# Ledger of designs, part 230: peptides against a protein of PDB entry 3S8F

Target 1, 157 residues: chain A of PDB entry 3S8F
Amino acid sequence: VLTLFVAVPSLMTAFTVAASLEFAGRLRGGRGLFGWIRALPWDNPAFVAPVLGLLGFIPGGAGGIVNASFTLDYVVHNTAWVPGHFHLQVASLVTLTAMGSLYWLLPNLTGKPISDAQRRLGLAVVWLWFLGMMIMAVGLHWAGLLNVPRRAYIAQV
Target 2, 166 residues: chain B of PDB entry 3S8F
Amino acid sequence: DEHKAHKAILAYEKGWLAFSLAMLFVFIALIAYTLATHTAGVIPAGKLERVDPTTVRQEGPWADPAQAVVQTGPNQYTVYVLAFAFGYQPNPIEVPQGAEIVFKITSPDVIHGFHVEGTNINVEVLPGEVSTVRYTFKRPGEYRIICNQYCGLGHQNMFGTIVVKE

## One batch from the design tools (peptide; made by RFdiffusion4, then SolubleMPNN)

Design b2_p23_5_s2 (from b2_p23_5, 15 letters changed)
Fold by OpenDDE base, seed 5:
Structure b2_p23_5_s2 (fold): chain B 157 residues (1-157), chain C 166 residues (1-166), chain A 23 residues (1-23)
Amino acid sequence: as target 1 above (157 residues)
Amino acid sequence: as target 2 above (166 residues)
Amino acid sequence: VAGVEAFMLALAATYIEEFLRVF
């Protein structure tokens, strides 16, 4: 019940952020249905990381609703599905947001801007992290659907 | 300029809010669809039944592993299972093929898991509560019981066996 | 599990190749 109550405002917040991004992209010269996305500052790891985190959070949030369902929970509870969900929520959204925050925070704390090399490395790290997390999460969710147990080193599949 | 920007933001927000609401309904619909199409294999939770974990080993239907399997009717059995640190009793659990088995599972100590490989039986076992699961084994053989809830240092080695006889 | 692992490895390999191409 609590999860479902939180889900609604969370979705509203997420889409409000999306609205802000669309507006920003359009202000930056993006046009059309998707052109605004390309106009966003994808060259900045401080931007890219949180956005990728949000993207990973979408299936995680959907999974949260599944996990909170009395009926669907019988299928996924205490299987590898649950760690998959956690990694989408914590290791993708929270971690990527933290990573992105560091790319903003450290330059501001030190007073030294990041070099172009550091920027490129940051982008590489963020994208690699995101992709790795998505692969792992998909694998864990799939394993969970195949009834691979959580907190066990053995599986029937 | 600020007013124009504000109006534009509001327009986008309204659109995305509408989309958000639509997606919410889609998710609910998907959940409903999944439930409607895949509920046949879901074991429903039983009625809440309470036991005293401090005496469950000494008295009652869980006290004697030799009497844990009770025939309740034609081709119907109730199995009283204890999950404890670190194992299951009875072990093995012997049941006939094709019989309707009602598992009554509880714990005398801490929370455990009861996950039977090859089946959809997967429940948490709480001290003081009885977990009830109904299942019919269609295939003879051995089914491993796995504890999928951390219960202490021996958790990883906590296994049981269900033997389904022809 | 083996199938899932193989899938994950395949995706990882594909991703690495794409990453090396883009970055």
Scores: peptide ipSAE 0.021, ipTM 0.715, DockQ to the pose 0.028; fails the geometry check
Fold by OpenDDE base, seed 4:
Structure b2_p23_5_s2 (fold): chain B 157 residues (1-157), chain C 166 residues (1-166), chain A 23 residues (1-23)
Amino acid sequence: as target 1 above (157 residues)
Amino acid sequence: as target 2 above (166 residues)
Amino acid sequence: VAGVEAFMLALAATYIEEFLRVF
């Protein structure tokens, strides 16, 4: 039970980031409960990528809480669930954040702004990556719940 | 305006912190629900036990595979299993259907997995520690034991069998 | 495993359709 308290600082951090996003959206003219979301710069892959990473991180974080549960970890440990979890954390959040960082960093380092075509392509890449990661992650988590073992070439299902 | 922005961000932080706490409780509730509805199957038994991996093959309850299955009571057995590179002993493990089986599993060499196909039995086996799992096989037949922790070049071929007799 | 694969394929098809609609 004490291990579950590890979720507290993680959630606090995550939702502090969300608070920053809300503030930013409202500064950009968004109003109401959800209007601030639409006001965020969804046309910028440097923004969209890490945000999609955060969205993938939410179910991953929930899985982290599950993994921290003594009894539930007994069920999911060393099953396909675990790869599903860290693919959301690493291959989604970290990777998409890195992608977003590059979309910001490279233009600034080179002094050359990205073209509109590059921007659109970047958006497509980020969204497709996110989609693929969500499909794979859901599959891995589901497989894990079906007791598909990790690090084995065979499974009962 | 900076002060106004500071006040606003604090308000948002408070709101999202409250939401964070709410979500924490939701997750705890979901865990509790899952535990309440999915408690059947493998039940961890016993407390942490230590064993010397360097002598576990020579002395003690794991030393003789022929004596690995011990009847501890009416329809109750303890099975002392070794997971090693690259297999399990005893192999096969023979137990009666419907009996309460307490597996006590350890390793003489490296970390292995003990994943019993068709069951929820899935534990890591650490040298120097004894993993204890209680399970009752309801169906007769053969259950494959799979190593799901990489343990070396023969990992992919490391299998065992539990034979449940009527 | 087959069911999971089928689910992933179905999900992929659905989301690809939505993607093509939006982009």
Scores: peptide ipSAE 0.020, ipTM 0.726, DockQ to the pose 0.029
Fold by OpenDDE base, seed 1:
Structure b2_p23_5_s2 (fold): chain B 157 residues (1-157), chain C 166 residues (1-166), chain A 23 residues (1-23)
Amino acid sequence: as target 1 above (157 residues)
Amino acid sequence: as target 2 above (166 residues)
Amino acid sequence: VAGVEAFMLALAATYIEEFLRVF
């Protein structure tokens, strides 16, 4: 059980980021319980990418708690559950953050803003990436719960 | 006003931190609930047992596959299994239906997996350590053993079979 | 799934071209 307390700093960080998003949304004119979300710059792939990464990180983090449980790990260890978990953590959060960073960095380095076409393309790429990652991750977690083994090309189910 | 902005940020952070702590307790509670209601499939951690991987093939209970299945009591057996590159021994493992089987699994070489399809048996096998798994096969038939830990070039082809006899 | 992958690959290729143009 003490091992689970490792999640405390991560949760604190995650929800501090959420707090920052809320503050930013409210500064942009968003009001109410959810209005601040709509006020965020969803037209900017440099913003959307890391935020989608954060969203994917939520179930991944929950899975981390499961994986850290001695008893529950017996169920999920070396099953498709595990790659489902780290694809959310790495291929979602880290990768999308890197993508977002690129959308921010290139205009700053070149001194040239991205075109509207590039912006729209960036949004499409980021959203499709996120969607694909979520489908894959859910599928892997589901397969893991059905006892599909990791690192094997066959499964009984 | 910079000061007001900082205060606002702090207030939001405090609120979300409280939420984060609450969520932590929710997760712990969920785990506790799951364990309380679904205990039948839980495999407890066993006693740490050590063996010498360099001699396990030559001496001891793993040395002779023909003697790997040992009856320890009425309807109780211990099966000494080696996971090696790239297979299992004995292969097949023959056990009776309805008997309580204690698998004692170790490796003479590298880390392997021991995943039995159709069961909740899924453990890593470490050289120098003995993995102990207890299971009762209720249905006769063949159960495939799959290595789910990368162990080398032949990993993908590393399979075994448990034959449960009526 | 295959269709989605193909579409994503196409978008990725287009993005790479645009990336090279920006530099």
Scores: peptide ipSAE 0.014, ipTM 0.733, DockQ to the pose 0.018
Fold by OpenDDE base, seed 2:
Structure b2_p23_5_s2 (fold): chain B 157 residues (1-157), chain C 166 residues (1-166), chain A 23 residues (1-23)
Amino acid sequence: as target 1 above (157 residues)
Amino acid sequence: as target 2 above (166 residues)
Amino acid sequence: VAGVEAFMLALAATYIEEFLRVF
């Protein structure tokens, strides 16, 4: 009940963020239905990281609704599905947001901008992290649907 | 112009809010579809029942593993199962094929899991509460019970067996 | 589980290949 109660406001918030991104992209010269996406600063790890986190949050948030649904929770509860959900929420959204924050914070604290090498490395890190988490999460969700239990090292599948 | 910017933002927000609402309906529809098409092999058969975990080993239907399987009717059984650190009793649980089995599961110590491989039986077992699950085994054989709730150092080795007889 | 693991490995391999190409 509580999850569903906060689901609507959370989704609204998430999509308002998306609206802000669209606005920003259009301000940066992006046009059309999708051109604004390309116009966003994908060369900045401080931007890319939290955005990737948000992308991971989409299926993760949907999973939250699933986990809060009686009928669906019966299927997924205490299976590998749950760790999959966690990896999307914590290891993706929270972690990537933290990473992005660091890429903003450190230059401000030190008074030095990040070098191009650092920027490129940062991009590599966040993309690797995101894609790795997505692979793991997909696998865990799949395993969960196959009734692989969590907190167990054995399964019939 | 700040006013123009605000107006533009509002337009985008409206669009995305509409999309948000649409997605909510999609999720609701998905849940509804799942509910409508779902045929559960396991049926919750019990009301919320409480038991004293401090005495459950000494008295009551869980006290004697030899008496844990009770025939309650023609082709109907109730099985009183204890999940404890670190195992299940009775072990093995022997039941007939095709019989309707009502599992009454509780714990004398800490929270455990009761996950029966090859089935959709998967419940948490809380001390002081009785978990009730109804299931009919259609295929004979051995079904392993796995604890999927961390319960201590021996958690990974906590297994039981259900033997379904022809 | 083995199938899931194989899937993950395949995806990982694909990702690594693409990563090495791009970066």
Scores: peptide ipSAE 0.021, ipTM 0.712, DockQ to the pose 0.027

Design b2_p23_5_s3 (from b2_p23_5, 17 letters changed)
Fold by OpenDDE base, seed 5:
Structure b2_p23_5_s3 (fold): chain B 157 residues (1-157), chain C 166 residues (1-166), chain A 23 residues (1-23)
Amino acid sequence: as target 1 above (157 residues)
Amino acid sequence: as target 2 above (166 residues)
Amino acid sequence: IDGVKAFMLALMATLIEEFNLVF
């Protein structure tokens, strides 16, 4: 019940953020239905990281609703599905948001801007992290649907 | 300028809210799809039943592993299983092929898991509560019981066996 | 702003109803 109570406001918030991003992109010269996306600052790891986190959070959030369902939870509970969900929520959204915040925070704390090399490396790290997390999450969800147990070193498949 | 920006923001918000609503229906559809495709063999949960975990080992249907398998009708059995740190009793659990088995599972100590490999039997076992699951083994052989809820230092080694006889 | 509020409330009500249908 609590999950669902949180889910609705969270969805509304998420799409409000998306609206803000669209507005920002359009202010930056983006046009059309999707042109605003390209206009966003994809060259800044402080931006890219949390956005990728949000993208990973979408299927994770959907999974949260699944996990909160009495009928669906029977299928996925205590299987590898659950760690998959956790990694989307914590290791993707939270972690990437933290990473992104550091790319903003550290330069401001030190007074030193990041170099171009550091920026490029940061982008690589963030994208690779996201990719790895998506692979892991998909694998865990798939394994969970195949009834691979959580908290066990063995599997029936 | 600020007013224009505000109006623009509202327009985008309305659009995204509409999209959000649409996505909600998509998610519901996915849930429905999952239910339709993955719930054909769902074992219904039994009624909530309570037991005293402090006495369950000494008295009652769980007290004697030799009496744990009870025939309740033609081709129907009830198996009283204890999940404890760190194992299951009886072990092995012997049941006939093709019979309807009602597992009554509880714990005398901490929370455990009862995951029967090769089946859709997967329940948590709470001290003071009885988990009830119904299953009919169609194939003879050995089915491993796995604890999938952390229960202590011996958790990783907590296994049981169900032997299905022809 | 009243229109926005009304829309938000309607959306919330719809979402709650949909969740109640599933859960």
Scores: peptide ipSAE 0.012, ipTM 0.700, DockQ to the pose 0.059
Fold by OpenDDE base, seed 1:
Structure b2_p23_5_s3 (fold): chain B 157 residues (1-157), chain C 166 residues (1-166), chain A 23 residues (1-23)
Amino acid sequence: as target 1 above (157 residues)
Amino acid sequence: as target 2 above (166 residues)
Amino acid sequence: IDGVKAFMLALMATLIEEFNLVF
């Protein structure tokens, strides 16, 4: 019964980060309900990567609640749903955060900024990674709901 | 102004906390909806039952595959299934259509999966524990059992069959 | 936080009662 209470501090933390993003966007001149989003530094892969990771973490977190339910876990356990979940959590948030950290760390360690070409390439990589992860994750969750087994090369459906 | 900045941050945090609460309700509603639309897939947890994996092959209800299917009542059967590296016994499992089947599944060696295609039967099988699953086959035919828990080099080829007879 | 917990508890209780959901 207390299992789902873990979602409370997680959600609070997640949306505190969102609050920080809003504040940052507004400091950068963004106005209105959504204008602050556009004002964020979307031209910087060091920023875009972890933010996209956070976005992928949202449905992953929702899935975590499902997986934490004893009754609902019987439906999704050892199906394609499970790898769909942790690909959002690890291959999206963690990996994209690591990628973003790299884009920040290397310039700082070398004392040299990345070139414009490197920046554009970085943005392309991050966005393509995110898109691919979302497609794969949605597909895996969908397959899991169709009772496609995990760790098996065959499925009836 | 530092005070104004802190006040602004607090306001944003309050707003997003409210949103987080709303999202919590959305998630709970989603869970409720999922359960309402997939109630047939819910398998309740059974009573914890223990066995000795070192002797389960030699003595007890799992020892003889020929006696694995036990009629316990009118149109009711218990099937004692072993999941092992790398297969299931008995194989095939023969049961009548429309009968209530109680599967008692255990393992003599390592953890296995027991996933029956075309059904909601999907459980892990632990050595030393008995997994209990209740199911009624409405359609005759063959149902494939798939191991969906890694159990060794032969895992990908570990299959069984349930034959439902008219 | 206490308020959130109270709401969660109430909702969970409702889900348990209506859907036999176990958390």
Scores: peptide ipSAE 0.014, ipTM 0.736, DockQ to the pose 0.059
Fold by OpenDDE base, seed 3:
Formats: sequence, C-alpha cells, structure tokens
Structure b2_p23_5_s3 (fold): chain B 157 residues (1-157), chain C 166 residues (1-166), chain A 23 residues (1-23)
Amino acid sequence: as target 1 above (157 residues)
Amino acid sequence: as target 2 above (166 residues)
Amino acid sequence: IDGVKAFMLALMATLIEEFNLVF
C-alpha cells in the first residue's frame, strides 16, 4: 500500500493533463461525454504526438503498478514484460512528446510555419510510430507472460 | 473571462483528482484480487540468508560441484548452485523426476539471473545472498538455465542445464 | 458519474486484457 502511494502524484499529474484536454476540447465546442475529444486539434502533429504518448502511457502506468508490487513483479521480473513496459513509458510517451515538441519548436526557431505536406507527413509519422509501438508492446507483454526471458536471444516458447 | 475559465479549470481538476484517487483504490483492489486468485507460480521467498562471496568457492556447500546435490529426505534434494561469469555450477544439474528440489543459488562475483525454461523458476542471484527456490519437475528431460541479468561480456552465452531423470 | 463509471469499466477491460486477469 505504501509503495503504491508513490503513484499518487503521478496519477494526479496524469489526470490533471486529462482535465486540461477536456477543458480545451470543450472550449473548442465539444459537448457531451466524448464530443470534447473530437473537438481537439487532431490535425496538428504537435498535439497528436504527446496525446498518443499519453494513451500509451495508460497501460504502461498500469504495468508500473504491477511492477511495483513485489508479489506480481516476481512473475514478470526480467521477462519480456519489462521491456514492454519501457517501450510504453519511454519509447511511446517520452519519444512522442519529444516528437511533438519538435513539431512546435522547429517552426518557432526557423520563423517559418510548417507546410501542409510537412504537417501531413508529421501526422503519418506519429500515428505509424504509435501503431508500431502498440503492436510491439502488446507482443512484449504477451511474451513476458509466457516467461520469455529478458536479455536473452533465445526462448523455449 | 479569465476568472470563469479559471473556475472551470479548477472544477475539472477537482473532478479528475477525485477520480484519480478512486482509481488508486480500484488498482489496489485489483492487485489484491489478482494475488488472491493467481498465486500459482509464486515461489515464496525464504528468510534472508547471507554468504561470503569471497570464500564461497573455497569452503562450504558450493565449493565442490560433486557434492552440490544433497539428498535431504525421501524424494527431496537440495542443490547448491553457483552462478558465475560465465556459467553455472554444477553443469549439468541432475535431479530425479518427481522429487522436491530446493535450489540454493549464490554468486561469487556479480549479479546473475537464474531462469529455468519451461518452469516458473526465475530469480536474481546476488553475491553475498542465497536465493532459495523450491520446485518439482514433473516431466523428465533437459531444462535450460538462462541468465537474464546482464553480467558482463559473456552474458549472452551463459547457460546451464538441468537434467531430470526418470 | 456516468462518465466516470464508463471510463472505469473501459479501464478495467483494458487491465483484464493486458494482464490476462480472470475474475
């Protein structure tokens, strides 16, 4: 219980971000339970990238709670489960946030807005990255549950 | 109106914060349920047992590979295993089918892994500490031991074998 | 409240799938 309480600040932060997204969506005319989501600027890769990162972070965060449990960690420790968790937390959230930041930063640094072609390419990149990462993460978590070892090039299964 | 916007933001934040706390309890409950219903495969940790890694090769139960397998009772054995850079001792480990095996594993050098394929045996091996794992092999054959903790340049080639005899 | 419940159910479903939990 005490170990899990360390997650409280992280959860508070995560859901505060969610609150900000809901507020933003509602300001943009979104209504209802899900209408605010559709109202968010999904045409901007600088927005889409970190949001996709957050989506990947949800299962990753859940996995973090599992990994923090001594008893449950015994099952998954040093299996493919662990790198699966890492790819959701670092290679998804952190990386996509960095990518999104780049799409914001470059136009500001150069003084030139991104072209429509660049915008579309950016969207393709972040969505493909997210899709690939989710496929890989699911595979790694599944393999981990099948007791595929971490840091080994071979497995019985 | 900045004031109205601020109030709205605070309302949403309060709601989501309350939700976050509720979810924390849900997660705790879920973990508790999982532990209660899915305890199979969890090997209880024994009491903390310490050993001197600097002398473990020279004296004690790990010093002689020929004496590593000790019968402690009817159909019960203790196996003293060393994980070292880069292998396991003894290798192979020979045990009978259906016997209760208590593995006592330690390291003379660095941290290693002890992952036995086809089983739920998966523990880290720390110098100065004895890892205890209890397992009964129901099927005869060869079981590969894999080091799943990086231990140096030869880590990828660090394997052992458990031979379960009929 | 309805939104919270729906979200909780969705999250639970995700957890069950991800962790292969059997209730």
Scores: peptide ipSAE 0.006, ipTM 0.724, DockQ to the pose 0.279
Fold by OpenDDE base, seed 4:
Structure b2_p23_5_s3 (fold): chain B 157 residues (1-157), chain C 166 residues (1-166), chain A 23 residues (1-23)
Amino acid sequence: as target 1 above (157 residues)
Amino acid sequence: as target 2 above (166 residues)
Amino acid sequence: IDGVKAFMLALMATLIEEFNLVF
């Protein structure tokens, strides 16, 4: 009954990060309700990667509510739904954040800035990763709802 | 202008908090929709029941597979199932069509899964605990039991069968 | 934080009552 309180720190973190992004965008000249989004540094893979991770994390968080629900867990537990949730939370958010961190860290550690070609390649990698993860995650969640079991090579459908 | 920035951040936090709450309601609505359309017939778990996994094979209702199916009332049965490495007992489980079946499932060794194909029966089986699932089979035939919790080298071959008789 | 807690409690109560959801 108290499980939903887990959502409190998550929400606090979410709106704090979002607030920071909005503030940053507005500092960069963005105005209006949405103009600040365009003003963010979308040309930097170190920025884009973790942001895409956050975008994937949103539906994953919704899935977290489902997984935490006593009644709903009976529907999704140990089905392909669970790996779908993991791929949004770990293989999307955590992995993309790690990628973004590397795009920042390596140039700073080596003292060598990334080339423009490397930057463009990095952007391509991050976006393609995000796209692939979204496709796979949707597929896994869908399969889970169709009662495809986790950790089995066969399924009823 | 740190003070101004701080004030602005607080304002943005309030805005995004409101947005987050709104999104939470959206997600709840989606969950409610899913429940209304797809969660009919969810099988509730019984109360937590404990058993000694070291003796469950020697004594008690799980000890004799031939006596695993117990009629508890008119058109009501309790089936005591063991999930073990690597199979189920009894196997097959024979039950009549249309009867209310209460499965009492436990494990003598490691954690297993009990996923009945073609049904919404899907529970983890923990040594020392008894999983309780109630179900009524409407269609006669064979239903495959699948282990969906990794339990060792033979996990992929761990299957059982429920035979529903007319 | 108090407001958030109150909201969460209200939400849980509503979900339990309206949708028979247990969290």
Scores: peptide ipSAE 0.019, ipTM 0.719, DockQ to the pose 0.062; fails the geometry check

